# Peptides against a protein of PDB entry 9IZ0: the designs that were tried, part 71

Target 1, 345 residues: chain A of PDB entry 9IZ0
Amino acid sequence: ITCLGSNGHTYKQLVKGGNDDLRQDAVMEQVFEQVNGFLRSYRKTSQRNLSMRTYKVIPLALKTGVIEWVQDTIPLGEYLDSAHKVYHPKEWSLSTCRKLIAEKQMEDLETRLKVYDLVCRHYRPVFRHFFLESYADPVQWFTTQTNYARSTAVASVLGHVLGLGDRHGQNILIDKTSGEVIHIDLGIAFEQGKKLPVPECVPFRLTRDVVDGMGITGVEGVFRRCMEFTLETLRREEDSLLSVLEVLRYDPLFSWLISPLRRMKKQKMQLENFNQPESGNITTDASRDPKIQRNNVSGESEAERAILKVRQKLSSTLSVEASVGELIRIAQDPSYLALMFCGWS

## One batch from the design tools (peptide; aimed at target 1 D166 H168 P197 F341)

Design b2_p25_8_s4 (made by RFdiffusion4, then SolubleMPNN; from b2_p25_8, 14 letters changed)
Fold by OpenDDE base, seed 4:
Structure b2_p25_8_s4 (fold): chain B 345 residues (1-345), chain A 25 residues (1-25)
Amino acid sequence: as target 1 above (345 residues)
Amino acid sequence: EEEEKRKEEEKKKEEALERLLKKAL
């Protein structure tokens, strides 16, 4: 839809209807706006214009809302698939890489590491080309790459602290104007990604392509330093952040748990990406409701555990530098990336 | 002809892939 703003400007809006709870997205965007307030208040973060890029979400109902159409963006995964075909036409297709990782999904870690390494050798990073193609001016190139590294650092810290899941390349938009990342589809938070059929084992997405976009310095430049400043800010504002999350504890419309429907939808999407259309009528008789032991873990007990985990992630037991160093290490560890659905790009 | 060439290239890629898998595992 196109909306006329009170300022006389026309805004394109996406009406999303379906089974997705847009209220979770709207609430997470509100948390990001509060964090953006903290980042603006501290000198080290404000001087670098550190922010989580947000988009406007207006929930109209539990499953329906209006999302701001972010103009001049591309999904990271869409860019990477297209760029990989251009720059590495002799390498494996994304579908081939997915198939191999899938076929070995039930194997031991050693086998999965070998397959991951093989896929990595046949699917090389290309994300640096986004900046080289889009920005002919060296100052604009440097600025946009810097903005990318900064925004990725903020999103990585926040993604870890809030336990954001489902951070695949289609849920990360790149702003073609600023180079900033925009995280979308925020309905998997508070480590609920660990409950997916392929559990998320990394604190945030720091794949080879995500690093390739940071340029020659990789993680050791702007990215690491901006993660440190962001985490330092969040540790200072721990009580403020926890107070924002405590408000959500009492929101009857906010789910601290992944919905069974969303889990099943993600499971199907993971499985459908593995099935070539063999014309076999697998009537999966959906009639065997596995007795999901509703462990009546009250939604309150899950909220309390989620808030406790946020507090633990903000702990000052380790220095900011040590904590960021460990997060970067884990996020790049092949032993975790080999377990992911798409850890190679 | 072009569709048959595409299938033959896909098959050669699959066979190359299986050989690479057997060599890497």
Scores: peptide ipSAE 0.020, ipTM 0.510, DockQ to the pose 0.025
OpenDDE base, seeds 1, 2, 3, 5: peptide ipSAE 0.018, 0.000, 0.013, 0.014; ipTM 0.529, 0.206, 0.361, 0.447

## One batch from the design tools (peptide; aimed at target 1 R98 H168 P197)

Design b2_p26_1 (made by RFdiffusion4)
Pose (drawn by RFdiffusion4):
Structure b2_p26_1 (pose): chain A 304 residues (1-257, 299-345), chain P 26 residues (1-26)
Amino acid sequence: ITCLGSNGHTYKQLVKGGNDDLRQDAVMEQVFEQVNGFLRSYRKTSQRNLSMRTYKVIPLALKTGVIEWVQDTIPLGEYLDSAHKVYHPKEWSLSTCRKLIAEKQMEDLETRLKVYDLVCRHYRPVFRHFFLESYADPVQWFTTQTNYARSTAVASVLGHVLGLGDRHGQNILIDKTSGEVIHIDLGIAFEQGKKLPVPECVPFRLTRDVVDGMGITGVEGVFRRCMEFTLETLRREEDSLLSVLEVLRYDPLFSWLGESEAERAILKVRQKLSSTLSVEASVGELIRIAQDPSYLALMFCGWS
Amino acid sequence: SLTDTELLEEANEEEREEYEELVEEH
């Protein structure tokens, strides 16, 4: 539902009747705003202008809340389906991949990796072409690319820290003229998903197409640097963060999918921010564990 | 066509149904 504005600008409101965890999304957005404040009160984490982008959430009811449909965007999942066909029509479709993996579900590990390798060899990455031929001449393109890399890196690090759940393309919106990513529908949090009926391996969203969209350079450069600066900044302001997560713990609103999984979740948050391992080594291990095909194969259908 | 998220929800439901079937068998 799109309305005009007194200043003359239209605002789009996405109202949902489905039982999306909009309250959880709201409190997560509050945490994200406070994180943006942390990144704002520091030298390195603000020269890069890095921020975990927040979309305003106004949940009138958990089942029937209303959120801000962000200014003109194309969701990642709804995108690169058309791009896949247009750019690579000869290669296999999503139908062959999907249920072919469906055949993979009951198979052993080697079979799962083999079929995944085959399908991934068939479907070359295509998202790299969105930032080309869409935005503008090169300066704007590069600014958009670095904005996406930064925003996705920060969002991914934060999601791994807070154990964010679903990370399909249907839950990622790419801005367009700016390039900052907006994660949507973050209902599953504090390590909720991996432990699904169907298990997962990857801690944060990192497919082949996503790393292809970061540029010619994969996730080694601006992405890693932004991730590691984010990790160090989050560690330096750890006390305030755990204070925020504690106040989330003691209220019965945040979903942690007497004693609760929230305690163990924040303990794992502390471990993830623990200074025992160097931050650079932590970022390296995170990139490896999110990029390796062995982990990616068991994730779920698609996710090429 | 179903999205990947919808397929995941369905697969989760199937795993729940298999468990219920086993419980019924036993």

Design b2_p26_1_s1 (made by RFdiffusion4, then SolubleMPNN; from b2_p26_1, 20 letters changed)
Fold by OpenDDE base, seed 3:
Structure b2_p26_1_s1 (fold): chain B 345 residues (1-345), chain A 26 residues (1-26)
Amino acid sequence: as target 1 above (345 residues)
Amino acid sequence: ELSIEELLKKLQEEVELKKKLEELLE
């Protein structure tokens, strides 16, 4: 829909109805706005204009809401699929890579690492070309690539701390004007992604293409330093952040658990993306899967556990530099990337 | 498509701009 604002400007909005509860997305966007307040108040982050890019989500009712249409964006996964066909037309297709990873999903780690390495050799990074192709002016190119590295650093720290899951290439938008990343579909938070059929093993998405977009320095320089300043800010504002999360503990409208519908939708999307034929024994009757341990973990017990995990991730036991160094190492570790649905790009 | 020469020129300008920005941010 297009709405006329009181200021006389027209705003494009996406009305989402029917099946998705937008309340989780709206709550996570509110948490990001509070974090953006902390980043603006701290000298080291404010001087660099560090922020999590947000989009407006207005929940209207259960399963209905209005989302701001983010203009001038492209999904990372859409760009990468198109760019690989242009720059590496003799390499393997994305479907071939997905098939090979899926065929070996039940094998041991050593076999999965060999297949991951083989896929990586036949599907090379291309995301550097987004910046090179989109920005003719060198200053604009450098500025947008720097903004990309900065925004990815903020999103990576927040993704780890808040346990944001399902950060696949369709849930990451690139702003074509600023080079910044915009994370969408925030319905998987507080490590609920570990409850998916393909568990999320990395703290944030730091695949070869995500790194390739950072330019010649990769994860070193701007990205690493911006992660450090972001984590330093969040550690300083720990009590403020935890107070925001405690308000959500008492919100009867916020679900600390993945809804059965979202879980089924994500499960179906994971299986479709592996080109596995629907084995007709996936009875859509979520009531009958005996391996759904109905851990009737009360929503309150899950909230308390989530807040405790956030506090643990903000612990000063390690230096900021050591903590960021370990997060970057884990996020790039082939032993975790080989277990992902799409860890090669 | 940018030529390899245009790419190298942009990379050199990036390295110089990074150095200047690092010196200004220290």
Scores: peptide ipSAE 0.017, ipTM 0.490, DockQ to the pose 0.012
OpenDDE base, seeds 1, 2, 4, 5: peptide ipSAE 0.016, 0.000, 0.014, 0.015; ipTM 0.482, 0.236, 0.451, 0.443

Design b2_p26_1_s2 (made by RFdiffusion4, then SolubleMPNN; from b2_p26_1, 16 letters changed)
Fold by OpenDDE base, seed 1:
Structure b2_p26_1_s2 (fold): chain B 345 residues (1-345), chain A 26 residues (1-26)
Amino acid sequence: as target 1 above (345 residues)
Amino acid sequence: ELTVEELLKELEEKVKEEEKKKKELE
């Protein structure tokens, strides 16, 4: 839908109808806005304009809302698929890589590592070309690549701390103007991604293409330093962040657990994206979800566990540098990436 | 019993054949 704003500007709005709990997205965007306040308050983060890119989510009903259409964006996965066909036309298709990984999904870690290595050799990184193609001016190129590395660093720390799941290439948008990342579909949070049929084992997405977009230094330099400054800021604002999350504990509409329906939908999407290349609008029929009695007692205990886990991730037991170093190591570890649905790109 | 490496090589060949067939149909 295109809406005319009171300011005379036309805004494209995506009306999302269906089983996607847009309240989860709206709540997570509010948390990101608060975190952006913290990032602006500290000199180390404010001097670098560190922020999580947000989008406006207006929940209209329990299962319906308006999402602000982020203009001039592309899904990371869409860019990577198109660019890979251009730069590596002799390599394997994304569908072939997905097929091999999933055919061996039930095999041991050694077999899965060998399959992952094989896929990696036949699907090389291309994301550096986004910046090289999009920006003719060297200053704009460098600025945009720097903005990408900065925004990815903020999103990586926040994604880890808040336990954001389902961070596949279609849920990460790239702003074509700024190079910043925009995370969408935020309804898998607080480590609920570990409860997916394919458990998420990485703290955030730091695949070979995500790293290739950082340029020659990869994770070393802008990305690592911006992760460190972001984590330092979140550790300083721990009590403020936890207070924001405690407000959500009392929101009867917020779900700390992945719904069985959302789990099944993601399972179907993982299976269907195996067979169909197209962005099918899965109009999943509005099958009458039985009123799963949200046992309030289970929700409160899960909220408490989630908040405790956030506090544990903000622990000062390790230095900021050591903590970031370990997160980067784990996020790039083939032993974890080989277990992912799409860990190679 | 095929080694894991032989099985992966056989999969690699099958995949290359499927992709050739797909490129010949496009």
Scores: peptide ipSAE 0.022, ipTM 0.575, DockQ to the pose 0.025
OpenDDE base, seeds 2, 3, 4, 5: peptide ipSAE 0.000, 0.020, 0.019, 0.017; ipTM 0.248, 0.531, 0.532, 0.469

Design b2_p26_1_s3 (made by RFdiffusion4, then SolubleMPNN; from b2_p26_1, 16 letters changed)
Fold by OpenDDE base, seed 1:
Structure b2_p26_1_s3 (fold): chain B 345 residues (1-345), chain A 26 residues (1-26)
Amino acid sequence: as target 1 above (345 residues)
Amino acid sequence: EKTVEELLKELAEEVEKKKEEEKEKL
């Protein structure tokens, strides 16, 4: 839908209907806005303009809302598929890589590591070319690559702390103007990604292409330092962040658990993405609402567990540097990436 | 281009060969 604003500007609006919990997306965007407040208040993060990019979500009903269409963006996965065909036309197709990983999904870790290594040798990183192609001016190139590394660092810390799942290349947009990342489809939070049919084993997406976009320094440059400053800010504002999450504990419409329907929808999307590259909005007419009696008693216990896990992730038991070092190690570990649906790109 | 079946066969042969080489080292 295109809406005319009171300011005379036209805004593209995406209307989502059906079983997508746009209320969870709206709540997570509100949490990101509060975190952006903390990042602006702290000198080390404010001096670097560190922020989580947000988008406006207006829930119109329990299962329906308007999402602001982020203009001048591209899905990371769309760019990577296109660029890989251009820069590595003799390498394997994304569909071949997906099929090999899928066929061996039920095998032992050793076999899955061999598949992952084989796929990695036949599907090389290309995301550095996004910045080289899009920005002819060296200052703009350096600025946008820096903004990418900064925004990815903020999103990585927040994604870990809030336990964001389903961070595949279609759920990460790149702003073509700033180089910043925009995370979408936020309805898998508080480690509910570990309950998917393919469990999410990494704290955030730090695949070879995500690293290739950081340039020659990879993770050891702007990215690591901005993760450290972001985590330092969140540890200082722990009580403020927990107070924001406690307000959600009392929201009777917020779901701390992944719904069985959403789990089944993600399972179907994982299975169907093996056969067609269709960005098909599968409007599955799942008009069969099983009356899932949300036992309110189970919701409070899961909210308390989620808040406790956030507190544990903000623990000062390890230094900021040690904590970030371990997160970066785990996020790049082949033993975890080989278990992912798309850990190679 | 190699078929997915050919690639899976080559992978299986490489996995088997490494399992044999590891058994010969023990």
Scores: peptide ipSAE 0.033, ipTM 0.553, DockQ to the pose 0.031
OpenDDE base, seeds 2, 3, 4, 5: peptide ipSAE 0.007, 0.023, 0.012, 0.000; ipTM 0.330, 0.422, 0.326, 0.249

Design b2_p26_1_s4 (made by RFdiffusion4, then SolubleMPNN; from b2_p26_1, 16 letters changed)
Fold by OpenDDE base, seed 3:
Structure b2_p26_1_s4 (fold): chain B 345 residues (1-345), chain A 26 residues (1-26)
Amino acid sequence: as target 1 above (345 residues)
Amino acid sequence: ELTIEELLKKLNEEKLKEELKKLLEE
């Protein structure tokens, strides 16, 4: 839909009708707007224009909403698949890599690490080429690469603290004008991604291609420093952030549990991407898997647990530098990346 | 008749299986 604003400007809007609950996305965008307030108020983050890129989500009903159409963006995964075919035409296809990881998903960690290493050798990083192709001017190239590293750092800290899961390459947009990342489909928050068939093992996405986009310094430049300043700001504003989350605890419209529909959709998407021909074990009878402990975990007890985890992640027990160092280490650890659906790119 | 894409897909899958088999035998 194209809407004419009161300012005489036309805005493209995506109307999402169907089975997707946009209320979780809208709530997470409101949390990001509050966090952006904290980042603007703190000198170290304000001087660097650190922000989480947001998009407008207006929920209209349980299953309908309007999403801002983010212009001049591309999904990270779409760019990487296309660029990999151009720069590495003799390497394996993304489908081949996915199939190999899937065929070995039930093997031990040692076997999965060998398979991950093999996939990594036959599917090399290409994301640095996004900046080299898109920006002919060296100042614009450096500025956009810096903006990418900054926005990725903010998103990584927020992703960890708020427990944003399922940050696959289709849920991360790249702004072609600024180089900034935009996280979409925020329906998996507060570590609900650990309840997926393939659990979220990393605090945020820091794969080889995500790092390749940061340029020659990788994580040891702008990225690490911007993570530190972001985490320092969130620790300073802990009570303010927790107060925002407590308001959501009492919001009857907010679900602290992944909806059965979203769980089924994500499960189906994970299984389809594994190219498993065994349509047979789609027991759509989510009623029959007895290992779904019907922990009658009330939405209230999940909210309390989520807020407690946010508080624990904001703990000052470790320095900001030590905490960021550990997060970067875990996010790049092959032992976790080898367990992911797509940890190689 | 296999399309060139299907043939390339099969050849890549066979080569992948052979390389994986070698890597798991090391």
Scores: peptide ipSAE 0.020, ipTM 0.531, DockQ to the pose 0.032
OpenDDE base, seeds 1, 2, 4, 5: peptide ipSAE 0.006, 0.000, 0.000, 0.005; ipTM 0.300, 0.241, 0.217, 0.239

Design b2_p26_2 (made by RFdiffusion4)
Pose (drawn by RFdiffusion4):
Structure b2_p26_2 (pose): chain A 304 residues (1-257, 299-345), chain P 26 residues (1-26)
Amino acid sequence: ITCLGSNGHTYKQLVKGGNDDLRQDAVMEQVFEQVNGFLRSYRKTSQRNLSMRTYKVIPLALKTGVIEWVQDTIPLGEYLDSAHKVYHPKEWSLSTCRKLIAEKQMEDLETRLKVYDLVCRHYRPVFRHFFLESYADPVQWFTTQTNYARSTAVASVLGHVLGLGDRHGQNILIDKTSGEVIHIDLGIAFEQGKKLPVPECVPFRLTRDVVDGMGITGVEGVFRRCMEFTLETLRREEDSLLSVLEVLRYDPLFSWLGESEAERAILKVRQKLSSTLSVEASVGELIRIAQDPSYLALMFCGWS
Amino acid sequence: SEEAEEAHEEYEELVEELKETVEENR
């Protein structure tokens, strides 16, 4: 539902009747805003202008809340389906991949990796072409690319830290003229998903297409540097963060999918921010564990 | 596109089942 504005600008409101965890999304957005404040009050984490982008959430009811449909965007999942067909029509469709993996579900590890390797060899990455031929001449394109890399890196690090759940393309919105990413529908949090009926391996969203969209350079450069600056900044302001997560713990609103999984979850948050391992080594291991095909094969259908 | 949507809905259904279980337990 799109309304005008007194200043003359239209605002789009996405109202949902489904039982999306909009209250959890709201509290998570509050944490994200406070993180943006942390990144604001520092030299390195603000020269890059890095921020985990937040979309305003106004949940009137958990089942029937209303959120801000962000200014003109195309969701990642709804995108690169048309781009896949237009750019690579000869290669296989999502139908062949999907249920072919469906045949993979009951198979062993080697079979799952083999079929995944085959399908991934068939479907070359295509998202790299969104930032080309869409935004503008090169300066704006590069600013958009670095904005996407930064925003996705920060969002990913933060999701790994807070154990954010679903990370399909249907839950990612790319801005357009700016390029900052907006994660949507973050209902599953504090390590909720991996432990699904169907298990997962990847800690944060990182497909082949996503790393192809970061530029010619994969996730080694601006992405890793932004991630590691984010990790160090989050560690430096760790006490305030755990304070925020603690106040989340003691209220019965945040979903942690007497004693609760929330305690163990924040302990794992502390471990993820623990200074025992160098931050650079932590970022390296995170990139490896999110990029390796062996982990990617077991994730789920698609996710090429 | 439809195939990808369906595959994602299957995944959402799994998550919703778990959520419902937790909500019932609450």

Design b2_p26_2_s1 (made by RFdiffusion4, then SolubleMPNN; from b2_p26_2, 16 letters changed)
Fold by OpenDDE base, seed 3:
Structure b2_p26_2_s1 (fold): chain B 345 residues (1-345), chain A 26 residues (1-26)
Amino acid sequence: as target 1 above (345 residues)
Amino acid sequence: MEATREAEKERKELAEKVKEEREREL
């Protein structure tokens, strides 16, 4: 829909209806707005304009809401698939790579690593071309690539600390004007991604294409330093961040558990991305609402465990540099990336 | 510079075709 604002400007809005609970997305965007307050108050992060890009989410009911249409964006995965066909037309298709990884999903780690390495040799990174295509001026090119590395660093620290899962290439938008990343579909938080049929093994998405977009310095440039400053800010504001999360513990609208329906939908999407669409019209008449007796006792224990995990991730037992170094190492480790649905791109 | 703008154009035209094909299959 298009809305006319009281300021005379027109705003595009996405209306979602169906089985997606937007309340979790709206709550996570509020947490990011508070974290952006901390990043603005701290000298090292403020001087670099470090922020998590947010978008407006207005939940209207349990299953309906309005989302801000983020203009001038593209999904990372959509860009990468189209760019790979142009820059590497003789390499394997994304579907071929997915099929080979899928066929070996039940095999040992050694076999999965061999197939991952084979896929990596036949599907090379292309994301550096986004900046070379979009920005003809060298100053704009450098500025937007720097903004990408900065925004990816903030999102990576927040993704780890808040346990944001399902950070695949369709859930990451790239702003074509600023080069910044926008994370969408925040329906998996607080390590609930580890409860998926294919568990999330990495703290955040740091695949070869995510790194290729950072330019010649890769992770060792702007990205690492901006992760360090972001983590230093979050450690300083630990009590403030935990207080924000404690308010959510008592929010009757917030779910600390992935809904069975959302789990089934994510499971189905994981399985359908492995199976070519054989055109079988299975009209599943899913019109029977089972009375979900919310066992309130399970939600409070999961909230307490989630807050405890956030506190543990903010622990000063390791230096900021050592903690960031370990996170970057794990996020790039082939032994974890080979276990992912799409760890090669 | 010209080659990267030409590749941007080809990529955009390809992405638009793939979008139109998906919109026709729905």
Scores: peptide ipSAE 0.023, ipTM 0.474, DockQ to the pose 0.028
OpenDDE base, seeds 1, 2, 4, 5: peptide ipSAE 0.005, 0.000, 0.000, 0.000; ipTM 0.272, 0.282, 0.245, 0.251

Design b2_p26_2_s2 (made by RFdiffusion4, then SolubleMPNN; from b2_p26_2, 16 letters changed)
Fold by OpenDDE base, seed 4:
Structure b2_p26_2_s2 (fold): chain B 345 residues (1-345), chain A 26 residues (1-26)
Amino acid sequence: as target 1 above (345 residues)
Amino acid sequence: MDATREALNELKELAEKLKKEREEKE
């Protein structure tokens, strides 16, 4: 829809209808705004304008809402698929890479690592070209690449701490004007990504293309330092952040668990991305209702476990530098990336 | 600083309210 604002400007908005609960996205955006308040309050983060980019979500009903259309954005995955065809036209297609990873999904880790390495050799990073194409002015190029590394660092720390899942390239927008990342579809949080059919094993998305966008310094430049400052800020504000999450414990509208419907929808989308339309009528008789053992884990016990996991991630047992170093290591580890749906790009 | 503290206080008040409303329904 296009809305006319009281200021006379027209705003494009996405009306999302269907089975997606936008309330979870709206609540996560509110948590991000609180975290942005913390980041503005501390000198180390405020001097760098560190923030999680937010978008407006207005839930209108259980399954309907209005999402701010983030202007001048592109999904990371859309850019990467397009750019890869331009810069590496002799390399494998994204569909070929997906197929090979899928064919080995049930194999052992060693086999999956070999396939991941093979895919990586035939699908090289291209995300550096986003900044080279978009910004002819060296100052704008440097500024936007810096903003990308900063925003990715904030999103990586928050994504880890809050256990954000489903961080595929279509759920990460790139702002073409600022170079900042915008995370969308926030309905998988508090480590519920580990319950997906393809479990998320990394703390955040730090694939080769995500690193390639950081330029020559990769993770060792602005990114690492901004992760450290962000984590330092969140550790200082632990009690404040936990107090915000405790509000959600009592919100009857907030779900600490991935819904079976959302899980099934994500499973279908994963399978459809693996299946070329071979015309085979596999009538999967969906009639076998797996007895979902409703482990009557009270929504309260799931909230308590989620909050405890957030507290554990904010623990000062390790230095900020050591904690960030370990997170970066795990997020780039081929043994985890090879297990992902799209860990190579 | 003040606006973030204010928003955090509003959220805490909302939490306490929702907590009470839950305790009253049990």
Scores: peptide ipSAE 0.020, ipTM 0.376, DockQ to the pose 0.022
OpenDDE base, seeds 1, 2, 3, 5: peptide ipSAE 0.012, 0.006, 0.005, 0.000; ipTM 0.341, 0.297, 0.300, 0.275

